Peptides against a protein of PDB entry 3C2G. Designs and how they scored, part 8

Target 1, 209 residues: chain A of PDB entry 3C2G
Amino acid sequence: IRTFDLLGLLLHDSDAIDGFVRSDGVGAITTVVQYPNNDLIRAGCKLLLQVSDAKALAKTPLENILPFLLRLIEIHPDDEVIYSGTGFLSNVVAHKQHVKDIAIRSNAIFLLHTIISKYPRLDELTDAPKRNRVCEIICNCLRTLNNFLMMWIPTPNGETKTAGPNEKQQVCKFIEIDILKKLMSCLSCEGMDTPGLLELRSTILRSFI

## One batch from the design tools (peptide; made by RFdiffusion4, then SolubleMPNN)

Design b2_p25_2_s3
Fold by OpenDDE base, seed 5:
Structure b2_p25_2_s3 (fold): chain B 209 residues (1-209), chain A 25 residues (1-25)
Amino acid sequence: as target 1 above (209 residues)
Amino acid sequence: MKRLSKEEAEEELKKNEKLFQELLK
C-alpha cells in the first residue's frame, strides 16, 4: 500500500512512468492486487490508472492483464476500484484495435452495462462526492463504449468490421429505457460531455437500423 | 436480433433530444 502511494507520488514524470511500465510495473501491480486486501487493490488500481496513458504501455502485452482487471471490476463493489479500472480501460483501448478486441472478447461491453445498471440515477444521489465519482465512472464507461462502437461505424475508407451477433445484443442493452434514463441523468453532473453523450446515443441507435 | 426500423430509431432520437433539451433548461 505505502509502496503504491510512494510510487504514485514519484510517477508524476512521464519518463519515470515509462520506466516503470518498461520494467513490467503493470504486471507487478496485477500480481499484487490478487491479494484479498481492499486497500492494496484500491492503491494498485489507482496506480494502473496513473500509468494508463504511458507511451510504453503501447508495447506492453495486455492479453492477461485486461481480462484480470475486468474480472476484478466485476467482482468488486468498490467505487474507487471501478473508477480506476474503467479509467484504465478507457485509456488503454483508445486508438488500439488489438486492445479493443481483447476487451470485447473479455465481455467488456456487458461489464460496462452491468456497471451502469448497478448505480442509481445521478439525480437520486444527494451526496456530491459520491455523485461525482459515479458520474466519472459512467463517463469512463461511455468513453470506452464509444471507442468500441466506432469500430463498427462505416468510415469513408470502406473497411469496417461488423459487430458479431453477441456484441450487437450487448450493445442493444444500452437502448433499454432504464439505461437511457440513467444516461440522461448524467446531464445533472457538471462537466458532462452532452454532445458526446448524444453522439454515443446516435451511434447506438444507428447500429440497430 | 430484431433491428429497429428507421422510423423507430428516428422517434427514439427525437425523444432523447427532447429529454436532453428539457434537462439542459
Scores: peptide ipSAE 0.020, ipTM 0.420, DockQ to the pose 0.062
Fold by OpenDDE base, seed 4:
Structure b2_p25_2_s3 (fold): chain B 209 residues (1-209), chain A 25 residues (1-25)
Amino acid sequence: as target 1 above (209 residues)
Amino acid sequence: MKRLSKEEAEEELKKNEKLFQELLK
């Protein structure tokens, strides 16, 4: 625990973060969080989030890391782990087709749906810290989903990847009335990424044209 | 764009429902 906290305190500089990542720091963290210690898992996932936008990640193989992280998020009810994990996921898939493909193959779309579905509506949460954390998690999920769907939007040059039938089915779950009502109810919540949610709506619509 | 009011959010929900119904035609 202390080690990750110390590393987190030292990794404020982009070059230091890149150095850590180049030294297989992400792999080291993923190894450590294999231990069944919740505090260690929290600290490790937080550190992952802290380095998730590092330039050096472009050269880091994520084929083993992402499936592991997704599984960790799936089995952990811990909001801090889910926050850090979804934040990491959102950052690493951004503008990286290969990473998106890994995540999608690892059932990330369905997992995002599961995460959103398990939390209560934001307007039902009276505890502000809890509400804020849940809001951030939902935003991470929505941003990640948007990044996935963008790959299936027709481009002006006519080249578009098509979603597979499984992916399409998973995406369709996000347009079910119950989840839509839940998501749209967040539009009035403080801290919600309202523009991001509306962008996701637009992306979904364009994906089904 | 800032956060919506509750009423504006409800309007956006209705808009979404309409748009998705159009997609299902």
Scores: peptide ipSAE 0.067, ipTM 0.638, DockQ to the pose 0.081
Fold by OpenDDE base, seed 3:
Structure b2_p25_2_s3 (fold): chain B 209 residues (1-209), chain A 25 residues (1-25)
Amino acid sequence: as target 1 above (209 residues)
Amino acid sequence: MKRLSKEEAEEELKKNEKLFQELLK
């Protein structure tokens, strides 16, 4: 715990973060968070989030790390872990096809749906800190989903990947009215990336129409 | 970024619902 806190304080610039990642810092964190200590898990996942946009991650093999993190998010009820984990996921899949593929194979789309389904509508949350955290989690999920869907949009050169039938089915779950209501409730939240939700809508339409 | 009002969010929801219903037909 104390070590992660100290590391978090030291990793305040992009060069330090890249150095940490190049030294297999992500692997080190994932090793530590395997211990059944909730405080360690929280601290480790937060540190993962802090390094999740590092350029050095493009050279880091995530085949073992990403499935582990997804499983951790799946089984851990902690909003802070889910927030950090979904934030990490969102950042690491951005513009990295191979990482997207790993995530999708690891059932990430379904997990994102599960996470959103777990939470009540934001308008039912009276506690502002809780509501904001849930909103951030949902935003992370949506951003991640958008990144996945973008793979299946035709490019100007005519090349397009096609979503498999299973992936399509999983994506269709986000069109469910109850899910949509939860997602759209985020539009009225403070700090919400409204453009991101609208982009997701556009991406879904372009991917499936 | 500017958040939407509740009313604006509800309007966007209705737009999305319509579009998604069309996708599911």
Scores: peptide ipSAE 0.032, ipTM 0.584, DockQ to the pose 0.088
Fold by OpenDDE base, seed 2:
Structure b2_p25_2_s3 (fold): chain B 209 residues (1-209), chain A 25 residues (1-25)
Amino acid sequence: as target 1 above (209 residues)
Amino acid sequence: MKRLSKEEAEEELKKNEKLFQELLK
């Protein structure tokens, strides 16, 4: 725990973060979080989030790391772990087709649905810190989903990947009314990326038209 | 775009529901 906190303090510089990642820091964290210690898992996932936008990750094999993290998020009830993990996921899939493919094959789309489904509506949360954290988690999930869906939207250049039947089925879960209500509840939250959520809505709609 | 009020968010929800219902027909 203290080691991760110390590392977090040292990793404010982009070059330091890249250095850590190049030294297999992500692999080291994932090894450590395999131990059944919730505090360690929380600290490790937080550190993963901190390095999740590192340029060096583009050269890091995530074939083993990402499925493990997805499973960890799936089984762990801790909001901080889920926040960090979904934040990591959102950042690592951004603009990286290979990573998107790994995530999708690892059932990430359905996992995102599961995560959103487990939380109440934001208007039912009276505690502001809790509400904000839940909102951030939902936004991380939605941002990740948007990144996936964008692969299957026709571009002006006519190049479009077609989602497989399994992916389509998983995406269909996000048009459930309860999920949509949760999405819309985020639009009224402070500090939320309202344009991003509206873009996601548009992306979802276009995916079904 | 600024944050929506609760009322504005509810209006957007109603719009979404209508759109999805139309897509699912």
Scores: peptide ipSAE 0.023, ipTM 0.534, DockQ to the pose 0.079

## One batch from the design tools (peptide; made by RFdiffusion4, then SolubleMPNN)

Design b2_p26_1_s1
Fold by OpenDDE base, seed 3:
Structure b2_p26_1_s1 (fold): chain B 209 residues (1-209), chain A 26 residues (1-26)
Amino acid sequence: as target 1 above (209 residues)
Amino acid sequence: SAAKRLEEARKKQAEDFDEHIKLSLS
């Protein structure tokens, strides 16, 4: 726990972060967080989030790491783990088709829906720290979803990757009324990535119309 | 107050979003 905090403090520049990642730091963290200690899991996931933008991740095999993390956040041990995990997910899938594929094969779309479904609407949360954390979690989920959906939007030349039937079914769940109400409530929440939500709106429309 | 104006603006934005979704998906 203390080691992860120290590493997070010391990894303040991109070269150090890349060095950590090249040394299989992500794999090391995932090994450590397999132990049943909530504080250790929180610290490890936070460190994962801190290194999730590392350039070296492009060369890191995530086929064994990402499914584990997805399972971890599926258990939903606490908001901090979910925050860090979804943040990691959103960052590692960005601009990386192979990572998107791994995530999708590991049922990430369904997981995103599950996470959003479990949290109440933001306007129902009176505790500001809780509301803010939930807002960030939902934002991470929506950013990840947007990255997935963009794969299946037709290009001007008419070519596009086609979503599988399971993926299509899972995506359709995001237009359920309860989900939409939660998404709309985010637009009224201070600190929310409003441009991101508007982009998602556009992506949803392009995906279903 | 500025905070109240911002809240009202965000509320309107959310309402506009809702209307846009309803119209587009109909």
Scores: peptide ipSAE 0.009, ipTM 0.298, DockQ to the pose 0.043
Fold by OpenDDE base, seed 2:
Structure b2_p26_1_s1 (fold): chain B 209 residues (1-209), chain A 26 residues (1-26)
Amino acid sequence: as target 1 above (209 residues)
Amino acid sequence: SAAKRLEEARKKQAEDFDEHIKLSLS
C-alpha cells in the first residue's frame, strides 16, 4: 500500500509517468489490485488515476486491463475506488477510438448509468466531502459518456459512425429524469467543470436530434 | 435550408430540455 503511495510521489513528471506506463506499470497495478485488500485496491486505483493521462497509454494494450477495471468498479462499493476508476476510464478513452471501442464492448455505457443511479441526490448529502466525491464520480461518468457520444454526433460535412442499436438503447438511459437531475446538480456544485458539463448537455441534445 | 431547420430544431429541443429540467427540479 505504501509502495503505491511512494510511487505516486515519484510520478510528478510526465516523462516518469510515461516511463512507468511503458514498463507495463498499469498491468502491474491491475495485477496487484486483484488481491482482496481494500486498502491495496484503493491505492492501486488511485495510482491508475495518476497515470491515466500518460501519452504512453496510447501504445499500451488495454484489452485486458480495461475490462478488468470496469468489473472492479462494478462490484466494489468503495467511493474512492469508483472515483479513481471512473477517472481513469474518462481519461483513457479521451481521443482514443480504440479504447472507446474496448470500453463500449465491455458494457461501459451501462456501467456508467448504474454508477450514477446508485448515488443519491447531491442535495441529500450533508457531508461536504462525501457530496463532493460523489459529484466528482458522477462527473467522471458523464464526461466518459460525452466522449462516447461524440463518436456518433452527426456533422454536416463529416463522416460519423452510427451507434449500434444496443448502444443507442443504453445511451437513452441517460436522458432519464433522475440522471438529468444529477447532471444539473453537478452544474450547481462549486469547483466543477461547468463548461464540460455544458458540453455534455449539448452533446446529449445533438445525439437525440 | 436543412441546416437551418436542424439548428432550429436543436434550439427548440434545448428550450424544451431546460423547461423540463426546471419543472422537474421545482
Scores: peptide ipSAE 0.017, ipTM 0.402, DockQ to the pose 0.026
Fold by OpenDDE base, seed 1:
Structure b2_p26_1_s1 (fold): chain B 209 residues (1-209), chain A 26 residues (1-26)
Amino acid sequence: as target 1 above (209 residues)
Amino acid sequence: SAAKRLEEARKKQAEDFDEHIKLSLS
């Protein structure tokens, strides 16, 4: 825990972050958070989020790391872990087709739906810090989903990667009434990524027409 | 034209989606 806090304090420079990642820092964190200690898991996931946009991650094999993190998010009912984990996921899949493929094979789409489905409506959350955190989690999920859907958008030349039937079915779950209500409730939150929600709407339409 | 038909289909689908959201929030 102290080590992660120290690293988080020291890693303010992009070169330092890249150096940490090149030295398999992400792998080191994932090794440590395999121990069943909630505080350690929180600290480790937070550190993962902090380094999740590092350039060096493009050269880091995530075949073992990403499935582990997804499983951790799935089984750990902790808002901070889920926030950090979904944030990490969103950042690492951005502009990286091979990472998107790993995530999808690891049932990421279904997991995103599960996460959103389990949280209450934002208007039912009276505690502002908690409401904001839940909103951020949902936004992370939406951004990740958008990144997945972009793979299946038809290009002007008619070329497109086709989503499998299972993936299509899982994506369709995001337009269910209860999910849509939760998504729309995010628009009332301060600092909401409204453009991201609108982009997701557009991406869904383009993907399924 | 095929392009016009596609545009019309997209427009209709967008309208349907907006209606679906509206109904979901009611």
Scores: peptide ipSAE 0.018, ipTM 0.388, DockQ to the pose 0.025
Fold by OpenDDE base, seed 4:
Structure b2_p26_1_s1 (fold): chain B 209 residues (1-209), chain A 26 residues (1-26)
Amino acid sequence: as target 1 above (209 residues)
Amino acid sequence: SAAKRLEEARKKQAEDFDEHIKLSLS
């Protein structure tokens, strides 16, 4: 735990982060967080988030890392773990088709739905720190989902990847009434990524057409 | 035209989605 904290202090610039990633730092973290210690897991996931936008990640195989992380998020009710994990996921899938594919194959879409479903509406959260954290988690989920859906948007040249029936079904779950109510509640929340939510709406509408 | 049909489909989809949202909020 202290090691991760110290490492986090050292990883304050992009060059250091890239160096860490090139040295298989992500793999090292994922190895450590396999231990069933919540504090360790929290610290490790936070560190993952810190390095999640590193350029060097483009050269890092994530085939084993992502499924593990997704499972970790799935089984942990810890908001900090979920925040860090979804943040990591959101960043690593951005502009990386192969990473998106790995995540989707690992049931990421369903997981995102599960995460959103488990949290109450933001307007039901009276504790500001909690509400803010949940807001951030939802934003991470929405960005990730948006990134996935972009793969299935028709392009002018007619070239588009078609979502499988399972993926389509999973996507449709996000427009169920309970989910929509929850998402709409986000629009009224200060600090929420309203543009992201609207972008998601647009992306859903454009998907599968 | 195919383009027109696509646009109409998008419009319909948008309308359906908006209706669904409205129903969800009611």
Scores: peptide ipSAE 0.017, ipTM 0.385, DockQ to the pose 0.025

Design b2_p26_5_s1
Fold by OpenDDE base, seed 5:
Structure b2_p26_5_s1 (fold): chain B 209 residues (1-209), chain A 26 residues (1-26)
Amino acid sequence: as target 1 above (209 residues)
Amino acid sequence: SEEEEKKLLEELLERALTDSSLVKYR
């Protein structure tokens, strides 16, 4: 636990973060969080979130790391772990087609739907810290979805990949009324990434209309 | 525009509600 806190203090600039990632720091954290210690898991996932935008991740093998993280956020009951894990996922897939492919093969689309579905409506949460954390988790999931959907939207200047039939079916679950209501509720939350949610709205419209 | 996109999203929501209602009656 203290080690991850110390590492978090040392990783305060992009060069330090990239150096850590190049030294297989993500793999090291992933190894430690495999132990059944919730405090270690929480601290490790928080550190993963801190390094999740590192440029060096583009050169890091994630074939074993991502499936493990996806399984962790699927089963772990702690919202802090889910927040950090979904935050890591949303950042690590950004601008990296090969990482998106690994995530999709690891059933990430269905998992995102599962995570969003397990939380109550934000208007039913009276505790402000809990409501805000749930909103952040949903936003992380939706931002990840946006990154996936962007692969399949035709652009004037490039060839787009076509979604497979299974991916299309899984994506169609996000136009369910309960998911759309949660998206709309997140747009009404203070302090959220409103520009990112608006981008997702536009992406959904371009994908389904 | 953002307002036009909001309107289109509302239409999408209405379609989703209609589809969900149709699934409940199947």
Scores: peptide ipSAE 0.026, ipTM 0.441, DockQ to the pose 0.049
Fold by OpenDDE base, seed 4:
Structure b2_p26_5_s1 (fold): chain B 209 residues (1-209), chain A 26 residues (1-26)
Amino acid sequence: as target 1 above (209 residues)
Amino acid sequence: SEEEEKKLLEELLERALTDSSLVKYR
């Protein structure tokens, strides 16, 4: 635990983060978080989040890491783990088609739906810290979804990948009224990634309309 | 426009609700 905290303190610079990632730091974290220690898992996932935007991740094989992380956030009820994990996922899939493909093959779309669905409406949460954390989680999920949907949006000048029938079915779950209401609820929350949520709204409209 | 997007989203919501209602009556 202290080691991850110390590492987190050292990883404030982008170069240090890239150095850590190049040294298989992500693999090291994923190894450590396999131990059934909740505090360790929290710390490890937090560290993953801290390095999730590293440029070096583009060169890191994630075929084993992503499925593991997805499984971790699937089975772990801890909001902090889910926050960090979904944040990591959101960042790591950004602008990386191959990573998106890995995530999708690993049932990420369904998982994201499950995560969003399990949380109560934000208006039902009276505890502000909890509400904010839940909102952040939902935002992370929705941002990740946006990244997936963008693959299937027809671009005027590009070959659009067609979503498979399974992916289409999974994506259609995000136009459920409950999910859309949660999106709208997140848009109403102060301090959230409003631009990202607005982008998702636009992406949904382009995808389903 | 933002207002047009909102209307389209509302329309999508309405469609989603209608589809959900149709599934309940099957």
Scores: peptide ipSAE 0.026, ipTM 0.415, DockQ to the pose 0.048
Fold by OpenDDE base, seed 3:
Structure b2_p26_5_s1 (fold): chain B 209 residues (1-209), chain A 26 residues (1-26)
Amino acid sequence: as target 1 above (209 residues)
Amino acid sequence: SEEEEKKLLEELLERALTDSSLVKYR
């Protein structure tokens, strides 16, 4: 735990973050958080989130890291772990087709649906900090979904990747009325990434209508 | 073990310090 705090202090600029990632820092974090210590897991996932937009991640093999993180999010019902983990996922898959493929193979789509489905409606949450955290988690999940859906939207040239049957079935779960209501509720939350959610809405419309 | 965890954390810190030092010299 203390070591992660110290690392967080050292990783204060983009060059330091890229250096850490190039030295397999992400792999090192994922190794450390395998210990059954919730505080360590929280700190490690938070640190992962801090480095999740690093340019060096484009050259980092994530075949072992990403499945581990997804499993960690699946088994730990901790909002802070889920927030950090889904945040990491949303950032790391952005503009990286190979990483998207790893995530999808690792059942990320279903996991994202499961996460969103387990949280109550935002209007039922009276505690503002908790409501905001839940909204952020849902937004992270939906942003990740948007990144996946964008792969299957036809280009102007008519070329598109086709989602497999399993992926299509999993994605169809996101057009359920409950999920759409949660999307709309997030759009109504102050301080949220409204542009990103609007993009997702557009992507959903283009994908399913 | 707790001792193995400590060693892994120390290794992680050492890597980070090495990288931070390299960045300062660039």
Scores: peptide ipSAE 0.017, ipTM 0.397, DockQ to the pose 0.013
Fold by OpenDDE base, seed 2:
Structure b2_p26_5_s1 (fold): chain B 209 residues (1-209), chain A 26 residues (1-26)
Amino acid sequence: as target 1 above (209 residues)
Amino acid sequence: SEEEEKKLLEELLERALTDSSLVKYR
């Protein structure tokens, strides 16, 4: 735990973060969080989130890391782990087709739906810290979904990927009224990535209408 | 084991320190 906190302090700039990632820091964290220690898992996932925007991640093999992280998020009820893990996922899939493919093959779309579905409506949460954390989690999930959906939208040059039938079925769950309400609730939260959520709304409309 | 965990954490710390030192000298 303390070591991850110290690592977080050392990783204060983009070059340090990239260096850490190039040294297989993400793999090392994922190895450490395999130990059944909740505090360690929380700290490790938080550190993953901190390095999730690293340019070096584009060159990092995530074939073993992403499935593990997704499984960890699936089985761990801790909001902090889910927050950090979904945040990591949303960042690492951004602009990386290969990473998106790994995530999708690892049932990420379904997992994201499950995560969003398990949380109550934000208006039902009276505790502000809890409400904010839940909003952030939902936002991370929806941002990740946006990154997936964008693959299947035709580009101006006419190039498009086609979603498989399984992916289409999984994605269709996100147009459920409950999910859409949660999207709208996130748009009403202060400090949220409103532009990203608006982009997702647009992407959903383009994908399903 | 707890000892293995500690060793892995120490290794992570060493890697981070090495990377941070390299950045300071670039």
Scores: peptide ipSAE 0.016, ipTM 0.416, DockQ to the pose 0.014

Design b2_p26_5_s3
Fold by OpenDDE base, seed 1:
Structure b2_p26_5_s3 (fold): chain B 209 residues (1-209), chain A 26 residues (1-26)
Amino acid sequence: as target 1 above (209 residues)
Amino acid sequence: SEEKKKEELERLLELALTSESLVKYK
């Protein structure tokens, strides 16, 4: 745990982070967090988030790492783990189609829905730190999902992939009345990614119905 | 095991130190 804290202090610039990632730092972290220690898992996921925007990740094989992280988020109800994990996911899928594919094959869309569904409405959270953290998690989920959806939006500039029936079904879960009510209730919350939320709704209505 | 965890943590620290040092001196 102390080691992860020290790592965070040392990786203070983009070049250092890239060097760490090129040396399989992400794989090493994922190995460490396989031990059943909540503090270790939290610290490791936080470190993953810290390096999640590294340019070197584009050349890092994530075929084993992403499924593991997604499973970790699924089985650990810890807000800090979920925050870090969804943050990592949102960053690593950005502008990388092959990484999006890995995540989607690993049931990421369904997981994002599960995460959003399990949290109460933001206006029901009176504790500001808790509300802020949940808001950040939801924003991470929305950003990730929007990144997935863009793969299936027809553009005049080229051929796009068509979402499979399973993916389409999973996406349509986000326009069910209960989840829509929850998401719409977030629009008035400070710090919410309102553009991302509106983009999600618009994209689903235009392209998936 | 705890020993394996320790070894892996030490490896992580080494990776970080090496990376940071390379950036500092290049």
Scores: peptide ipSAE 0.032, ipTM 0.581, DockQ to the pose 0.013
Fold by OpenDDE base, seed 5:
Structure b2_p26_5_s3 (fold): chain B 209 residues (1-209), chain A 26 residues (1-26)
Amino acid sequence: as target 1 above (209 residues)
Amino acid sequence: SEEKKKEELERLLELALTSESLVKYK
């Protein structure tokens, strides 16, 4: 735990972060957080989030790391871990097609749906810190989903892959009434990307139905 | 300086892994 804190202190610039990632820092963290220590897991996931936008991740094999992280955020009860994990996921899949593919093959779309589903509507949360954290988690999930959707949206200047039937079905789950109610509850949350959320919904309705 | 930072990070990672291993086997 202390070591992760010390590492965090050293990761104060992009070069240090890249150096850490090139030294298999992400793999090392994921190895350490496999130990049954919640404080360690929390600290490790926070550190993962800190390095999640590193350029060096483009050269990092994530075939083993991502499935592990997905499993962790699936089962771990701590919102701080979920926050860090979903944040890492959203950043690491951005602009990296091969990473998106790994995540999708590892059932990431359904997992994102599951995460959103397990939380109550934000308007039902009276504790502001809890509400804000849940909102951030949902935002991370939606940003991740949007990154996936971008693979299948036709662009004037790019080739577009076709989403498989299973992926389409999983994407369509995000417009189910219970999910929509939860997502709508986020629109009033401070810091929520409301236009992005509405755009995401529109994209699903327009391109996947 | 950057190389020194890298070496320090590697050392800390090693310490982290070693420490957790020791705790697991206590």
Scores: peptide ipSAE 0.022, ipTM 0.497, DockQ to the pose 0.013
Fold by OpenDDE base, seed 3:
Structure b2_p26_5_s3 (fold): chain B 209 residues (1-209), chain A 26 residues (1-26)
Amino acid sequence: as target 1 above (209 residues)
Amino acid sequence: SEEKKKEELERLLELALTSESLVKYK
């Protein structure tokens, strides 16, 4: 934990972060957070989030890292871990097709659905800090999902990848009535990524039905 | 296991220091 704090202080600019990532810093963090210490896991995931937009990640193999992180957020009902993990996921999949593929193969779409489904409606959360954190998590999920869906949107020349039947099924779960009600209830919540929500809904309705 | 954790944390510190040094000397 102390080491993560020190790392956070040292990794204060993009060049330092890139240097850390090039030195397999992300792998090192994931190794450390395998120890059964919740505080360590929180600190490690927070640090992952901090470096998640590093340009060097585009050249970093994530085949072992992403599945581990996804499993971590699956088994830890910790809002801070989930926040950091989904934030990391959202950032690392952005504009990186191969990373999206790894995440999807690791059942990320289903996991994101599970995460959204397990949280209460935002309007039912009276505690503002809790509501805000849950809102951020949902926004991370939405951004990630939208990034995934972009893979299956036709390019200007008409070419596009086709989502597999399993992926289509998982995507379509986000237009089921129960989850739609939950997501729509978020539209009036302060801090909600309303454009992302509308984009998700629109894309699913246009391309996956 | 705790010893291994310590070793890994020390490695992380080394990585951080190396990264910082590389940035400063470029």
Scores: peptide ipSAE 0.023, ipTM 0.564, DockQ to the pose 0.013
Fold by OpenDDE base, seed 4:
Structure b2_p26_5_s3 (fold): chain B 209 residues (1-209), chain A 26 residues (1-26)
Amino acid sequence: as target 1 above (209 residues)
Amino acid sequence: SEEKKKEELERLLELALTSESLVKYK
């Protein structure tokens, strides 16, 4: 089975990971995680996260992969899946305009808002492992969102893409009072990506209002 | 750690094998 051969490559080093990705390993993983097995889904998403910074991803078509992953994150309540999935997303969209477009078209902005909204305030989580995981998820979301926003920030040459009305509306949801209160309440939490949070807020206020 | 990653990959292999078997018998 191709999947097993590909996974065997990952047992070595970063070069093997790159080879795995070049061999459509990401596609193979996404195929496997379509099976209704929570443990498999968790493991597969974790593996996706592990390879999410591979240089070969720049040449990997993600048109079919990202929508599926986003849907998986949307419907699966597992923190580990959400952590891995949002981590993968944040890494894969970095410095890749095409990938950002795919994610945005797949309603990623709204999804990330939903993810953040569903979790309690970090200061209300007394279990440290849970709190830390939720913190990491929120950080992944913020990093992803900031990466998306870069698409609509003017470049030094004055060129910029304009967000569509739907995207603009979705982005502005992150400065609504309820979500803003939640996010701001996390600023002092240990492990929070405070710069990312402040960057998100500032960018929205400057460029989307 | 690298060892942890290896363990996770091995787990994925095991799970993949199991999943393939389950799909085959549906």
Scores: peptide ipSAE 0.024, ipTM 0.552, DockQ to the pose 0.016

